# Designs tried in a protein design run: peptides against a protein of PDB entry 3C66. Part 174

Target 1, 189 residues: chain A of PDB entry 3C66
Amino acid sequence: KSWANLFEKNDFFFRYKFYLEITAYTRGSDEQHLKWSGLVESKVRLLVMKLEVLAGIKIAHPFTKPFESSYCCPTEDDYEMIQDKYGSHKTETALNALKLVTDENKEEESIKDAPKAYLSTMYIGLDFNIENKKEKVDIHIPCTEFVNLCRSFNEDYGDHKVFNLALRFVKGYDLPDEVFDENEKRPSK

## One batch from the design tools (peptide; made by RFdiffusion4, then SolubleMPNN)

Design b2_p30_3_s3 (from b2_p30_3, 8 letters changed)
Fold by OpenDDE base, seed 4:
Structure b2_p30_3_s3 (fold): chain B 189 residues (1-189), chain A 30 residues (1-30)
Amino acid sequence: as target 1 above (189 residues)
Amino acid sequence: EDEFFLNTEIPAEKGRPKARIYGSVILLDE
């Protein structure tokens, strides 16, 4: 199957058992995040290409649009917490301790000028070649090459107190709530 | 049951931020 095809959101996040999440983090300005996330997003196709040629990977299909979120992030510890807890349904409840920035609240005085962490997340649906009852698939090398490519591309993003990057492998039932509509039921285990 | 492991933290360097990779090794059990 060609990953060049566009799928609707609902079809995409129910189609695969496994997903790879690529999240660009920025604790800074919108402008900083736009540049950083744009760089990361521009390289996702290279990761897909490297994954597709692995013997254990049958399909690597990127979702077309990033998911955008931002939180009030007053401390470095909050920023570390976001990076640790985001991207998994099992852990994302910890983010409730932070104020999610929304279109409804972004103009509030307590939020407008507050320090923020911005997140852009790309998703890749994965299907594996399972020939045996037990199979090991190692995607460490392509993932490492990808993050090194992104983090080395421009020295302007060198401050890890501002810019960060994470790749997370997750099961479909453990996808973040953000990928589902309110009326949708998440996949079961 | 399918399992995945190997969480890697790539440390920050001069001009390069840190990165994290969660679960880059997958054990498929079906």
Scores: peptide ipSAE 0.658, ipTM 0.943, DockQ to the pose 0.704
Fold by OpenDDE base, seed 2:
Structure b2_p30_3_s3 (fold): chain B 189 residues (1-189), chain A 30 residues (1-30)
Amino acid sequence: as target 1 above (189 residues)
Amino acid sequence: EDEFFLNTEIPAEKGRPKARIYGSVILLDE
């Protein structure tokens, strides 16, 4: 399946059993985040290429549209919590302790000028080559290379109090709620 | 059951931010 066919959401988040999430985090300005996330997003295709050539991976298909979210993030601890809890349905409920910034509330005085954490998340659908009932797939090298590429590309992003990056592997049933429409049923185990 | 292993935190360095990799080793059990 061509990448062009994956530009639309369609059933992308139902198509694979496994997904790799790539999230760029920024606790700073929207402009800072735009630059940082843009850099990360620009490198995703390189990660896909590295994943595709692994024997254990049958398919690595990126969903080309990033998912954007932002939270009021008054403390560094809140920022750590976001980075720890985001990206999994099992843990994302912890983020309810923070104020999600929406188009409806972004102009509220308590939100407008508050410190924010911005998140941009890219998704890669994964299909594995399973030769045996039990199979080990190791993708730590390409993942490490990818994050090192991103984090080393420009020293402007060197402040970990502002910029961070995470890769998370999840099952389809554990995808964040953001990937599903309200009328869509979450995949089951 | 499928399991994910090898959670890695790459610490910040001079000029390089922190990164995290969750589950870069997958044990498939079908």
Scores: peptide ipSAE 0.659, ipTM 0.943, DockQ to the pose 0.697
Fold by OpenDDE base, seed 1:
Structure b2_p30_3_s3 (fold): chain B 189 residues (1-189), chain A 30 residues (1-30)
Amino acid sequence: as target 1 above (189 residues)
Amino acid sequence: EDEFFLNTEIPAEKGRPKARIYGSVILLDE
C-alpha cells in the first residue's frame, strides 16, 4: 500500500499528458495565505468529482500535496505578473525578475519584512477519452463553478489586491519546474 | 497540435476576489 502510493507520487508529473493547476494567491501575511489556500485546497475534491463525470474525461487524479512558493512582491504590478506568468514553463522565466523566497534567504533584511506573494498550487492529472483524432473537451463549467465556490465562500477573501485564484490547463511538458526534482528530465512534447 | 482556448477572467466583485481560468476549452489533436 505504501509503496504504491510512493510510486504514484513519484511519477505523477510524468503519468499524464495534461494537468489542471489550481493556484491560490495571497499578497499579504502567511496567516492570510494559510486560511485562503486551505479553503481552496479543501474544495479541490469537489472539482475532481465534477471533472470525473464529464464524458470527455477518463481520469481526474489530484496530487495529494500542494506546492508552496513565495516571492517578494513590492507592487501590484508584480502581483499581476506572478498571476499571469506562474504555472507554465514557457512563461515562468519572467518571474526571475522577482526574488523567490527560500529557506536560505528568508531571514535577509531585504526579504524578511518585504511584501510577499504566497502561492499554493494543487495539480490534477487528466486523461481524456479521445474517440476521434480531433476532439473538443470543455471543462469551463466545472472550473467556473469551482472558482465561484471558492471566491464566494467567505467575504474575508473578497479583496483581489490580496487574494486571487487561478486555474490553468497545461501540458505535461509545460509544467512548472517546481514539480520536477533536479535529476528528473522534463517530459517531451 | 493540441490547442487551448477560452481564457476567462472573472472580475472582482463585492466580497469576491478576482479569478482566472486559463485554457478551459481544449482541442485535442493528434
Scores: peptide ipSAE 0.568, ipTM 0.883, DockQ to the pose 0.697; fails the geometry check
Fold by OpenDDE base, seed 3:
Structure b2_p30_3_s3 (fold): chain B 189 residues (1-189), chain A 30 residues (1-30)
Amino acid sequence: as target 1 above (189 residues)
Amino acid sequence: EDEFFLNTEIPAEKGRPKARIYGSVILLDE
């Protein structure tokens, strides 16, 4: 990998004021998640293309790698909580009530065979064309088209108790902790 | 201050999972 690619990665989550998060959720097997998240990830470029042509969007820049996480998810309510709270620094603390699966704990008996929710999250950095002090940007249509494309691609992903998809618009200072290295300081409001 | 609004929930259908879109309308105030 070129030095340029390394620098671009290191500054990505500090470069933009705004980000769009795309999260594929799976409450099932790792294999199911791999297929579902792979499908979603394969379509992200189409969303980027649709965002780039909007008059209010100056830049839509996808981060090249997904962020992977998983939680012990014993109930459907836990799964709903994950989908509601994940993706924002402000709300992600609620997920502390669940057991995060890590490389260190994944072989523990209480975790290994437990029901899990898997998450794959893609990020798009956004810059807007701001000419006036106040501007309204509407990305509802391209986002809706994207999720409909993903959710309609294969009927195998039709079970909402297993497979889900979310898009979340967030400010840089409200990005999840997962995007920052231990030595990196979160952007200030 | 910048604000995000319009949360959309697309319900599950036969053969289609649920989807959520948070903050698809952005009010920029710089």
Scores: peptide ipSAE 0.656, ipTM 0.943, DockQ to the pose 0.703

Design b2_p30_3_s4 (from b2_p30_3, 9 letters changed)
Fold by OpenDDE base, seed 4:
Structure b2_p30_3_s4 (fold): chain B 189 residues (1-189), chain A 30 residues (1-30)
Amino acid sequence: as target 1 above (189 residues)
Amino acid sequence: EDEFFKDTEIPAKKGQARARIKGSVILLDE
């Protein structure tokens, strides 16, 4: 199958049973987030390369477009909650307690000047080599190397109250709602 | 049933962003 057809959103999030999410978080300005997320995104290809060479991984395929979201984030506890709850359908409903920033509401006075958490999420579809009925795959090392590469690249991202990075392994049926169109049904268990 | 575990905060040096990895060990069980 041509790599060109792999970038259709609708097919990508149904193609794999497993996904690795890479989320860059910024509680600060849009400019700060653009720089931080851009750095993280620029390194995703290196993570893919490291995943592809693992014996247990048959395919590691990145979705090239990041998913962008932002929330009004008045407190550090709210920022921690976002980082805890985001990236899983099981837990993302907790984010409904926060004001999602949209193109429709971003100019509202109560939102415009409010502290915000910005999120950029990259997805990697994963297919595994299952030779036996039971297989153990450990991706900790490649993921750690990736994290260290991102956060060691520039000291400007050293404030953990502002800049964070998370990797989350999820099943396709537990992907966030943001990856599906309104008319799409999420994968079943 | 497939299981994944090992939620870890990756130790940060001073001046580094906080980083977490959720589910870095995957047990595939068909």
Scores: peptide ipSAE 0.572, ipTM 0.920, DockQ to the pose 0.686; fails the geometry check
Fold by OpenDDE base, seed 3:
Structure b2_p30_3_s4 (fold): chain B 189 residues (1-189), chain A 30 residues (1-30)
Amino acid sequence: as target 1 above (189 residues)
Amino acid sequence: EDEFFKDTEIPAKKGQARARIKGSVILLDE
């Protein structure tokens, strides 16, 4: 049983053609981010349940571990850029213009005291019911309900300059580099 | 080819976090 769960983690980002990314953004303190991301993460299971009951969705499988990243974010424009470019391999190269905070550099004086954007990203693998036809699946409703649930839970998250939430639908070949190990080859188209 | 039709900002009430949904409508062609 424990071994099966380990193997399921290793191939998760190769198992599905499609993924839904849920990213909590915080331009503020680490403490603010921990509270906000923790709230969002606590609600992901409710989104999964709503996705699973859609006729076009065969499987909605959450990856249980969030991906954590942070950037030096001096301006509001930088924060908008992060929210625009993050979550896609095609666009994430634009984030190279920002300084990624790492365990190695976090104590540098120029980074330690800099404004930061924190990101926590959850992934849901999606399998669709496709039968030799052009099928349309609309996940807008359950995603909207999820967003409203998160941002209506506490008034403390009401500052859009600090707290943001995004959901992104991506193809497996366009997943961010962060989901793959150094020795893993990105899925082909 | 799979197409995504909605990239939308979800309207926020006063005092709510901003939220976006990118690619909420999926067309799957076999």
Scores: peptide ipSAE 0.389, ipTM 0.831, DockQ to the pose 0.681
Fold by OpenDDE base, seed 1:
Structure b2_p30_3_s4 (fold): chain B 189 residues (1-189), chain A 30 residues (1-30)
Amino acid sequence: as target 1 above (189 residues)
Amino acid sequence: EDEFFKDTEIPAKKGQARARIKGSVILLDE
């Protein structure tokens, strides 16, 4: 991988003012999550292609790697909270009430056998064509098409108690902490 | 930049995963 590709990855979360987050959620087994997230990830390129042809979008650039996280998720309410609060710096602090699964703690007896929610998040950086002082860009159509493509691929993903999908539009200053290194300063408004 | 976030749950058919779009409408006010 060229030095240029490494450098482009390092500034990805500073390069754009706007991002689209695509999160696949699974409350179940790791195997179930790998299948579901892998399917979602395989379709992201199609979403990018549909975004790029919108008149208001100058660039739609996918980040090539998903961000992976998992939480102990004992209840359905916890699972709804994760889906509500994840993906924004403003709201992600609410997830501190849940136990994050890490490589260091995954073998603990209280975590190992606990119900888990798995998250895989893909990011698309967005640059807009601002020709006029007030432009409305509606990404609802391509996002809906993408969602339908993912969830219609296999009936095995039909249990909404297990499998969920969310797309979130986020400003660069409101990206989750997970996208920044410890030494990186969050983008300002 | 007045961002109008339209949070929309995309209706699922029976046997489909639940899906949400948060912020599908972007207003770029200079």
Scores: peptide ipSAE 0.392, ipTM 0.830, DockQ to the pose 0.655
Fold by OpenDDE base, seed 5:
Parts: structure tokens; sequence; C-alpha cells
Structure b2_p30_3_s4 (fold): chain B 189 residues (1-189), chain A 30 residues (1-30)
């Protein structure tokens, strides 16, 4: 069964109570970001395989398409704010203080030549097999292994002022607005 | 509250990108 047919885009962000977000950040050129995000994306399947073998994980399904965004990012503090606030509906409103780069505004002189932070975000839907309320599932180990795999693959990504990687565990009702269409209602608590 | 994910910065070696794992506490009774 092709994995591709199981991921109908339309209900992926409603199917699971929990999601793991993987975001590659680049404060630099679009070319630098393409290389970095492409590397991270290429390793997501290995993380899925490591999650699936955990006793507490029933299902780990990757969404196949990355979500792409970019912001005008004039300072290092702005870059830290993006990395702090992005990936949660509760906190993403803080990013409204920054200029989101869009197809409509990207050619504006003030945006075209501005320093940018690029974001590529991959999502994994998680279903847990919790038989006992006292059972905890620790996904920290496979996530750490994944992070180390990505950042040790090539020394070209060694500048932490340019290249960053974050994983975030998120509830379905707290997913970023970017994953929903304009006509879709966010999952309730 | 069940802990499934730890909030931590993963120490970087020289020449490695910064990396963070942002944890969450899952309330299973919700």
Amino acid sequence: as target 1 above (189 residues)
Amino acid sequence: EDEFFKDTEIPAKKGQARARIKGSVILLDE
C-alpha cells in the first residue's frame, strides 16, 4: 500500500491528537535554506522508523509536504523570537510583529534586500498506545538521535547564527494556522 | 500530566547547528 495514498491532505491535521513538528531554520540565502531543509527532510523517514518501534507509539505518519515560510529578520533577536514563537497557535501571534514574506510583497524594495529567516516545517502525526495511564512514552531519545544525525552530516551547517533545527511536540488544537485552509475550523480542545 | 517529550536544547559540538527539542505535557484526561 503506497504511503502516499494514506495521506489525503484534507484530514491529516484532524486525524491525530498529537503532532511532532520538525522545523529547519535558516537566516541567510534561499540557496542555503534549500540545502539545509532538504537534508533535514531527507532524514525524517529515519525518525519515523525510530518512533514506530517504540512500544507506546501505535502510529507515526509523516505529512509528505513541507510548509514553507519566510520572515524579514533584521536582527539576531528577531531570529531567536521566530524560533521561540513559531509552531504553536498560542504563540505564533507574536510573529505578527515581523514582516511575513509573501508572493505579493517579495518584490518590494524594503523586503527584497532585507535579511530573511527561512522556515521549512515537516509534520508527523502521532497515535499513542497507552494501556495504562501511568505509562509514559519518551520520544526524546529518537528525536535527539535525529537532531544529531542532521547536524553531523555536513560541516557546512556549523554556523548556529545561520542554521538551526527545532522539534516541537504539539496538540492538534494548538497546530499553527498554516496547516488549515481558510475554510477549515481548527480542532477544538 | 504525562510527559512524552522533554524541553531541552541539545548541546552542539563545534561546527554543529543549534538544535532544540521543545517538550509538551500531555493531559490524557482531556
Scores: peptide ipSAE 0.380, ipTM 0.820, DockQ to the pose 0.477

Design b2_p30_4_s1 (from b2_p30_4, 10 letters changed)
Fold by OpenDDE base, seed 3:
Structure b2_p30_4_s1 (fold): chain B 189 residues (1-189), chain A 30 residues (1-30)
Amino acid sequence: as target 1 above (189 residues)
Amino acid sequence: SHDVLEKFVFNPLDDNEPEIYFRKSPLPAP
């Protein structure tokens, strides 16, 4: 039975106390984003493998689908704001100052030709081995190796004005609203 | 933007948020 059949979408974001969010950002064309996010997504499995071998990590489980969003992003400051505020329920409300691109509004003249920031977010659920006397787990090495692997794949991905990659450690109660269905209640603290 | 994870130290027994430090990765020199 393939791993794909075991996890109903609805249980993944309730199963773990901790998540690693991996977000690929692109301020440019949809084509640029497709290439960048596709690359990042293709490497997530390598990060998972590196996390799983850490003595303090019991499980590193990737969610199978990225979450896709895009915003009208007229300025570099807006792009920095997106990267700062996205990925946490505590801060995501700041993104309401920007126009979210939707299927309903994408053909509007003010949106169609506007500069956009594209986001693709992948999630890894983490379960830690608390019984091991290691009070601290350090994941900076595998995460840094992952970022370097993605950035070094093409010289174009070195342009931080266009392409960015963020890793965020998030508690289940602080996951973005996008991961929950309208009828689902966010995990409590 | 937070491109490179400089440090991530997490105590799974602590209710505190892990210390995470990010920097923009310069392109590796050719």
Scores: peptide ipSAE 0.033, ipTM 0.598, DockQ to the pose 0.450
Fold by OpenDDE base, seed 2:
Structure b2_p30_4_s1 (fold): chain B 189 residues (1-189), chain A 30 residues (1-30)
Amino acid sequence: as target 1 above (189 residues)
Amino acid sequence: SHDVLEKFVFNPLDDNEPEIYFRKSPLPAP
């Protein structure tokens, strides 16, 4: 069965206690972001394969659709803030200090020509094999390999002022609001 | 330059384990 047939959007973010968020950040053009995020997204399947073979991971399932957002990002400090605060319900409210770019406002003069940070986020649902009495799972190696793979693909992607890649391990109850519909209740602890 | 991520060891049984953010770590001094 294709991954698409296994994951209806409606239950994916409720199915797992833990998620790995993979966010591609670009402070630059939409064209730069499209290339960067597209590359990252294309490599997620390789990360999944590496995670699935780790002792202690029972399941690593990617959500098929990226989540996309963009913010007016006038400063480098704003870009750092986005990278620090995005991807957690606990911290995402800090992003309200920035202007979210929407279809409704993107043509506004103050937004159209403003420096932007683009975000594309992929999610991997994780189920752990607790029965194997492995108290700890280390995902450092596959995550590092993934980041290095993406960053090394093009020399331009080494520029951290423009291109960034973050992997965040998040509990289901702390997923960003973007993954839930307005009528959906966030998973409890 | 290759990115060095911080080591993450997750305990699935620890409900208090914090959210972990993988980011570039400083290269160890030579």
Scores: peptide ipSAE 0.032, ipTM 0.612, DockQ to the pose 0.366
Fold by OpenDDE base, seed 1:
Structure b2_p30_4_s1 (fold): chain B 189 residues (1-189), chain A 30 residues (1-30)
Amino acid sequence: as target 1 above (189 residues)
Amino acid sequence: SHDVLEKFVFNPLDDNEPEIYFRKSPLPAP
């Protein structure tokens, strides 16, 4: 099997019980987001390498395609809400309070010039090798190193009003709807 | 916001949801 075939969507979001979501957020210009999200995406491989060497992690498998979305984001509170609610099926319905930017509506005057939050989300499927219920896996160190690596690349990326980077651990049944096609059934608990 | 992972300790054999700690403040420089 070519490495490329391992990273196809197909059943990726059904293969694992657990996923690490990496979301780059930008409240600013599309150009700012392209730079920020591109940087974050370029570093995901380094995070995977750090996860793979941890005891209790059997597999850390990246899905290489980012999921892109953007919302009209008129306030800082809206931006906080997006960061709080995005990335979980349990909470993502709260995003319906905001205007999703689409190819169909992006040229509307009320949307075109509106402040926007841009989101790029990458996924890592996780398989654990834990023999007993007393064993635990702590991934905060490699995740912290990854966040530091991304944010330290440019001083501007320290501005949390513009640039944010969230790492969210989710179960397969709680993945966002965007990862599934219309004909796919969400994984059960 | 959940833009910084402060702590994540997980046991995949636990029936409970994982405990995750997030912070908004920038991480200290390495």
Scores: peptide ipSAE 0.035, ipTM 0.613, DockQ to the pose 0.397
Fold by OpenDDE base, seed 5:
Structure b2_p30_4_s1 (fold): chain B 189 residues (1-189), chain A 30 residues (1-30)
Amino acid sequence: as target 1 above (189 residues)
Amino acid sequence: SHDVLEKFVFNPLDDNEPEIYFRKSPLPAP
């Protein structure tokens, strides 16, 4: 089966039991986010390569398109909340307390000039070659190296008030709603 | 010695809750 058929969105979020989410956060300008998220996205393939060679990982398959969202984010506490709650179906309902920026509302006076948090999320589907429940997989090293690589690229990316990077391990049944079409049923446990 | 945090060593066959591995990682000290 050609790699091309594996990149069809149609079954990616149903194919794997486990996903690694990589989210670039920016509380600042759209330009700042574009630079930051673009950098992070450019390095994801390196993380995939490092994951694929780990014992116990059979497949690390990136979804090639980022998921993008932005919220009105007037406070630092709101920005912390976004980072805590985003990326899991169990917790994402808390984000309903914030104003999601959409193409329909972006020109509203209350939204246009408001402080914003921007999010770009990449997904890696994971398949494991573990036969015994005693076997463990350690992804700490590849993930740490990836984070360090991204943050060390520019000194500005050390400012956690503006730029953040999260790696979240998520089960397929707990993926955010954004990855599914309206007619798609969420994977079961 | 990178302190391998136990939370990053997991068995995917276990019913582990989703975890954030990294968010506000301090820049490696120069």
Scores: peptide ipSAE 0.060, ipTM 0.649, DockQ to the pose 0.383; fails the geometry check

Design b2_p30_4_s2 (from b2_p30_4, 10 letters changed)
Fold by OpenDDE base, seed 3:
Structure b2_p30_4_s2 (fold): chain B 189 residues (1-189), chain A 30 residues (1-30)
Amino acid sequence: as target 1 above (189 residues)
Amino acid sequence: SHDILEKFVFNPEDLEEEEIYFRKSPLPAP
């Protein structure tokens, strides 16, 4: 039975104290982003498998769907700001300085022809074996291998002006607002 | 722009302490 059948979608972002966020960034065309994000998403299962075998990790559970967003991104500085501020509730309010592209506004002339940054974010819920082992958990190795795997797939993905990848460790109370429904209360500390 | 790989070395004892040291290490240039 696939992991997808074991948990109702509704409690995934409340179930774990810790999450790994994997965000594929593209400053370019929608087609470029589709290829890049699709590649990254296709490799997440391999990362999960690498995490699950670590002695300090009890569970590594991927959320099945990516979160998609895009912003008008006229400058490289804006692109750097997006990458710096996205992925944490504490910092995501800085993104309000940029124009979010929506289905309602995407056909506006000022938005349609504007340079865009595209974001696709995958989440992995993490449960650690804290009680029984004084052993350090180092997830840096599998995460680095994952990045290298994604970057090595096509030479075009070596252009950091266009394609970027972020892996962030976040606490449940600091997850971005996008993961919660309007009626859901953010987890408390 | 650099890939953001936060170093996730967790001491189980430190997982109770808020200090997840996120070192933004620039990926070494190839």
Scores: peptide ipSAE 0.069, ipTM 0.612, DockQ to the pose 0.324
Fold by OpenDDE base, seed 5:
Structure b2_p30_4_s2 (fold): chain B 189 residues (1-189), chain A 30 residues (1-30)
Amino acid sequence: as target 1 above (189 residues)
Amino acid sequence: SHDILEKFVFNPEDLEEEEIYFRKSPLPAP
């Protein structure tokens, strides 16, 4: 049975206590973002494979659909703010200071030609082996290898003013609001 | 701007009790 058939999309963000959040950021064109995010997404399976072989990880389960968002991003400081605040329920309210681009507003004159930051976010649900109390789990290694793999693909991706990548370890109760439907209650602590 | 990698070295037994101190370390430049 394919992984896709085992988990209804609705239970994924409630099934795990811990998630690895992978966000590709682009301050540039939609075409630049499509190339960058598409590359990052194509490598997520390799990261999953590297996580699964760690003795302390019982399960690494990718959510197959990316979450897409974009903001009007007129300054480099705004871009830094997005990268600092996005990916956690505790901090995401700071993004309300920026104009979210939507299908309803994208044709507005003030938004259409404005500089934008694009975000594509992938999630991996994590289950840990508690029984092996003596083994430290270090996911920093496979995550670093993943970042290096993405960055090494094209020299243009070395421009951190345009292209960035974030890997965040997030608890289920601190997931961004975007992963839940309007009728879903956020997981408790 | 830099890549954000939150370093997670944790004992699985401590995952429930300790705030996994995620150090925002800038990824070392390749």
Scores: peptide ipSAE 0.064, ipTM 0.627, DockQ to the pose 0.324; fails the geometry check
Fold by OpenDDE base, seed 4:
Structure b2_p30_4_s2 (fold): chain B 189 residues (1-189), chain A 30 residues (1-30)
Amino acid sequence: as target 1 above (189 residues)
Amino acid sequence: SHDILEKFVFNPEDLEEEEIYFRKSPLPAP
């Protein structure tokens, strides 16, 4: 059975207490983002494999579909703000200060020619082995290796003004609104 | 240079019972 058929979207974001969010950021063209995000997405399976072998990790389950969004991003400060605020329900409301690009507004002259930040986010559900409370799970190493792997693929990806990659450890109750349907209630703490 | 790993919003204190330690070790220089 393909990973895609194991869990419905609704079950995935309620099933785990913890999630690793992997977001590829691009401040540039859609073509640049497609290449960058596609590369990052292609390497997520390698990260999952590295996480699964850690003694403290019981399950590392990738969600198969990326979440895609884009914002009008006129300044570098706006780009930093997006990277700082995105990926947590606690902070995502700050993004309301920016113009979200939608299918309805993308052809507007003020949006069409504006600088944009593109986001593609992958999620990994994490289940930990609680029984060994004494074993420190250090996911820093596999995450660092993953980032280095993505950035080393092309010299252009070293330009942090254009290409960025963020990994966030997020609790289920603090997942972004985008992962839930309109009728779904957030997981409770 | 935003070290992408500093954006690990991992507060070990938020892990009630599960001590997941993100060592704030500086990324090894490439």
Scores: peptide ipSAE 0.051, ipTM 0.591, DockQ to the pose 0.179
Fold by OpenDDE base, seed 1:
Structure b2_p30_4_s2 (fold): chain B 189 residues (1-189), chain A 30 residues (1-30)
Amino acid sequence: as target 1 above (189 residues)
Amino acid sequence: SHDILEKFVFNPEDLEEEEIYFRKSPLPAP
């Protein structure tokens, strides 16, 4: 049975207290982003496998689909701001200062020719073994290995002006608004 | 801009408060 059939979108973001967010950032062309995000997405399974073998992790379940967004990103400072503010409900309101690219506005000349930052975000739901409280869980190791694996694939991905990768640990109540449907209430603290 | 790896070191003592200590650590450049 495919992992895809086990998790309906509707309850995935309510099932776990903790999530690992994996965001591939590209300030460049859509083609560059497709290559970079596609690579990152292809390696998520390997990260899950590394997380599952950690004694402190009971469950590591990937969400099957990426969340895609793009912003007009005229400056490097804007790109840094996107990377700093994205991925948390507490901070994502700062992104309202940037123009979100939508299907409705993408053909506007001011948007079409503007520099863009592309974002692809994958989510892993995490459940921890509370009984093994004596064992330190170090998620940093598998996450570092994952980043190194993605960066080592092509030398071009070493350009942090264009390609970036963020791994964020987020509580369910602090997930970005994009993961919830309009009729869904955010998990309460 | 640097890759953002958030360190999750769960100390057993910190697991009682459900506070997963989130430390932003920049990834060392390869």
Scores: peptide ipSAE 0.067, ipTM 0.609, DockQ to the pose 0.287; fails the geometry check

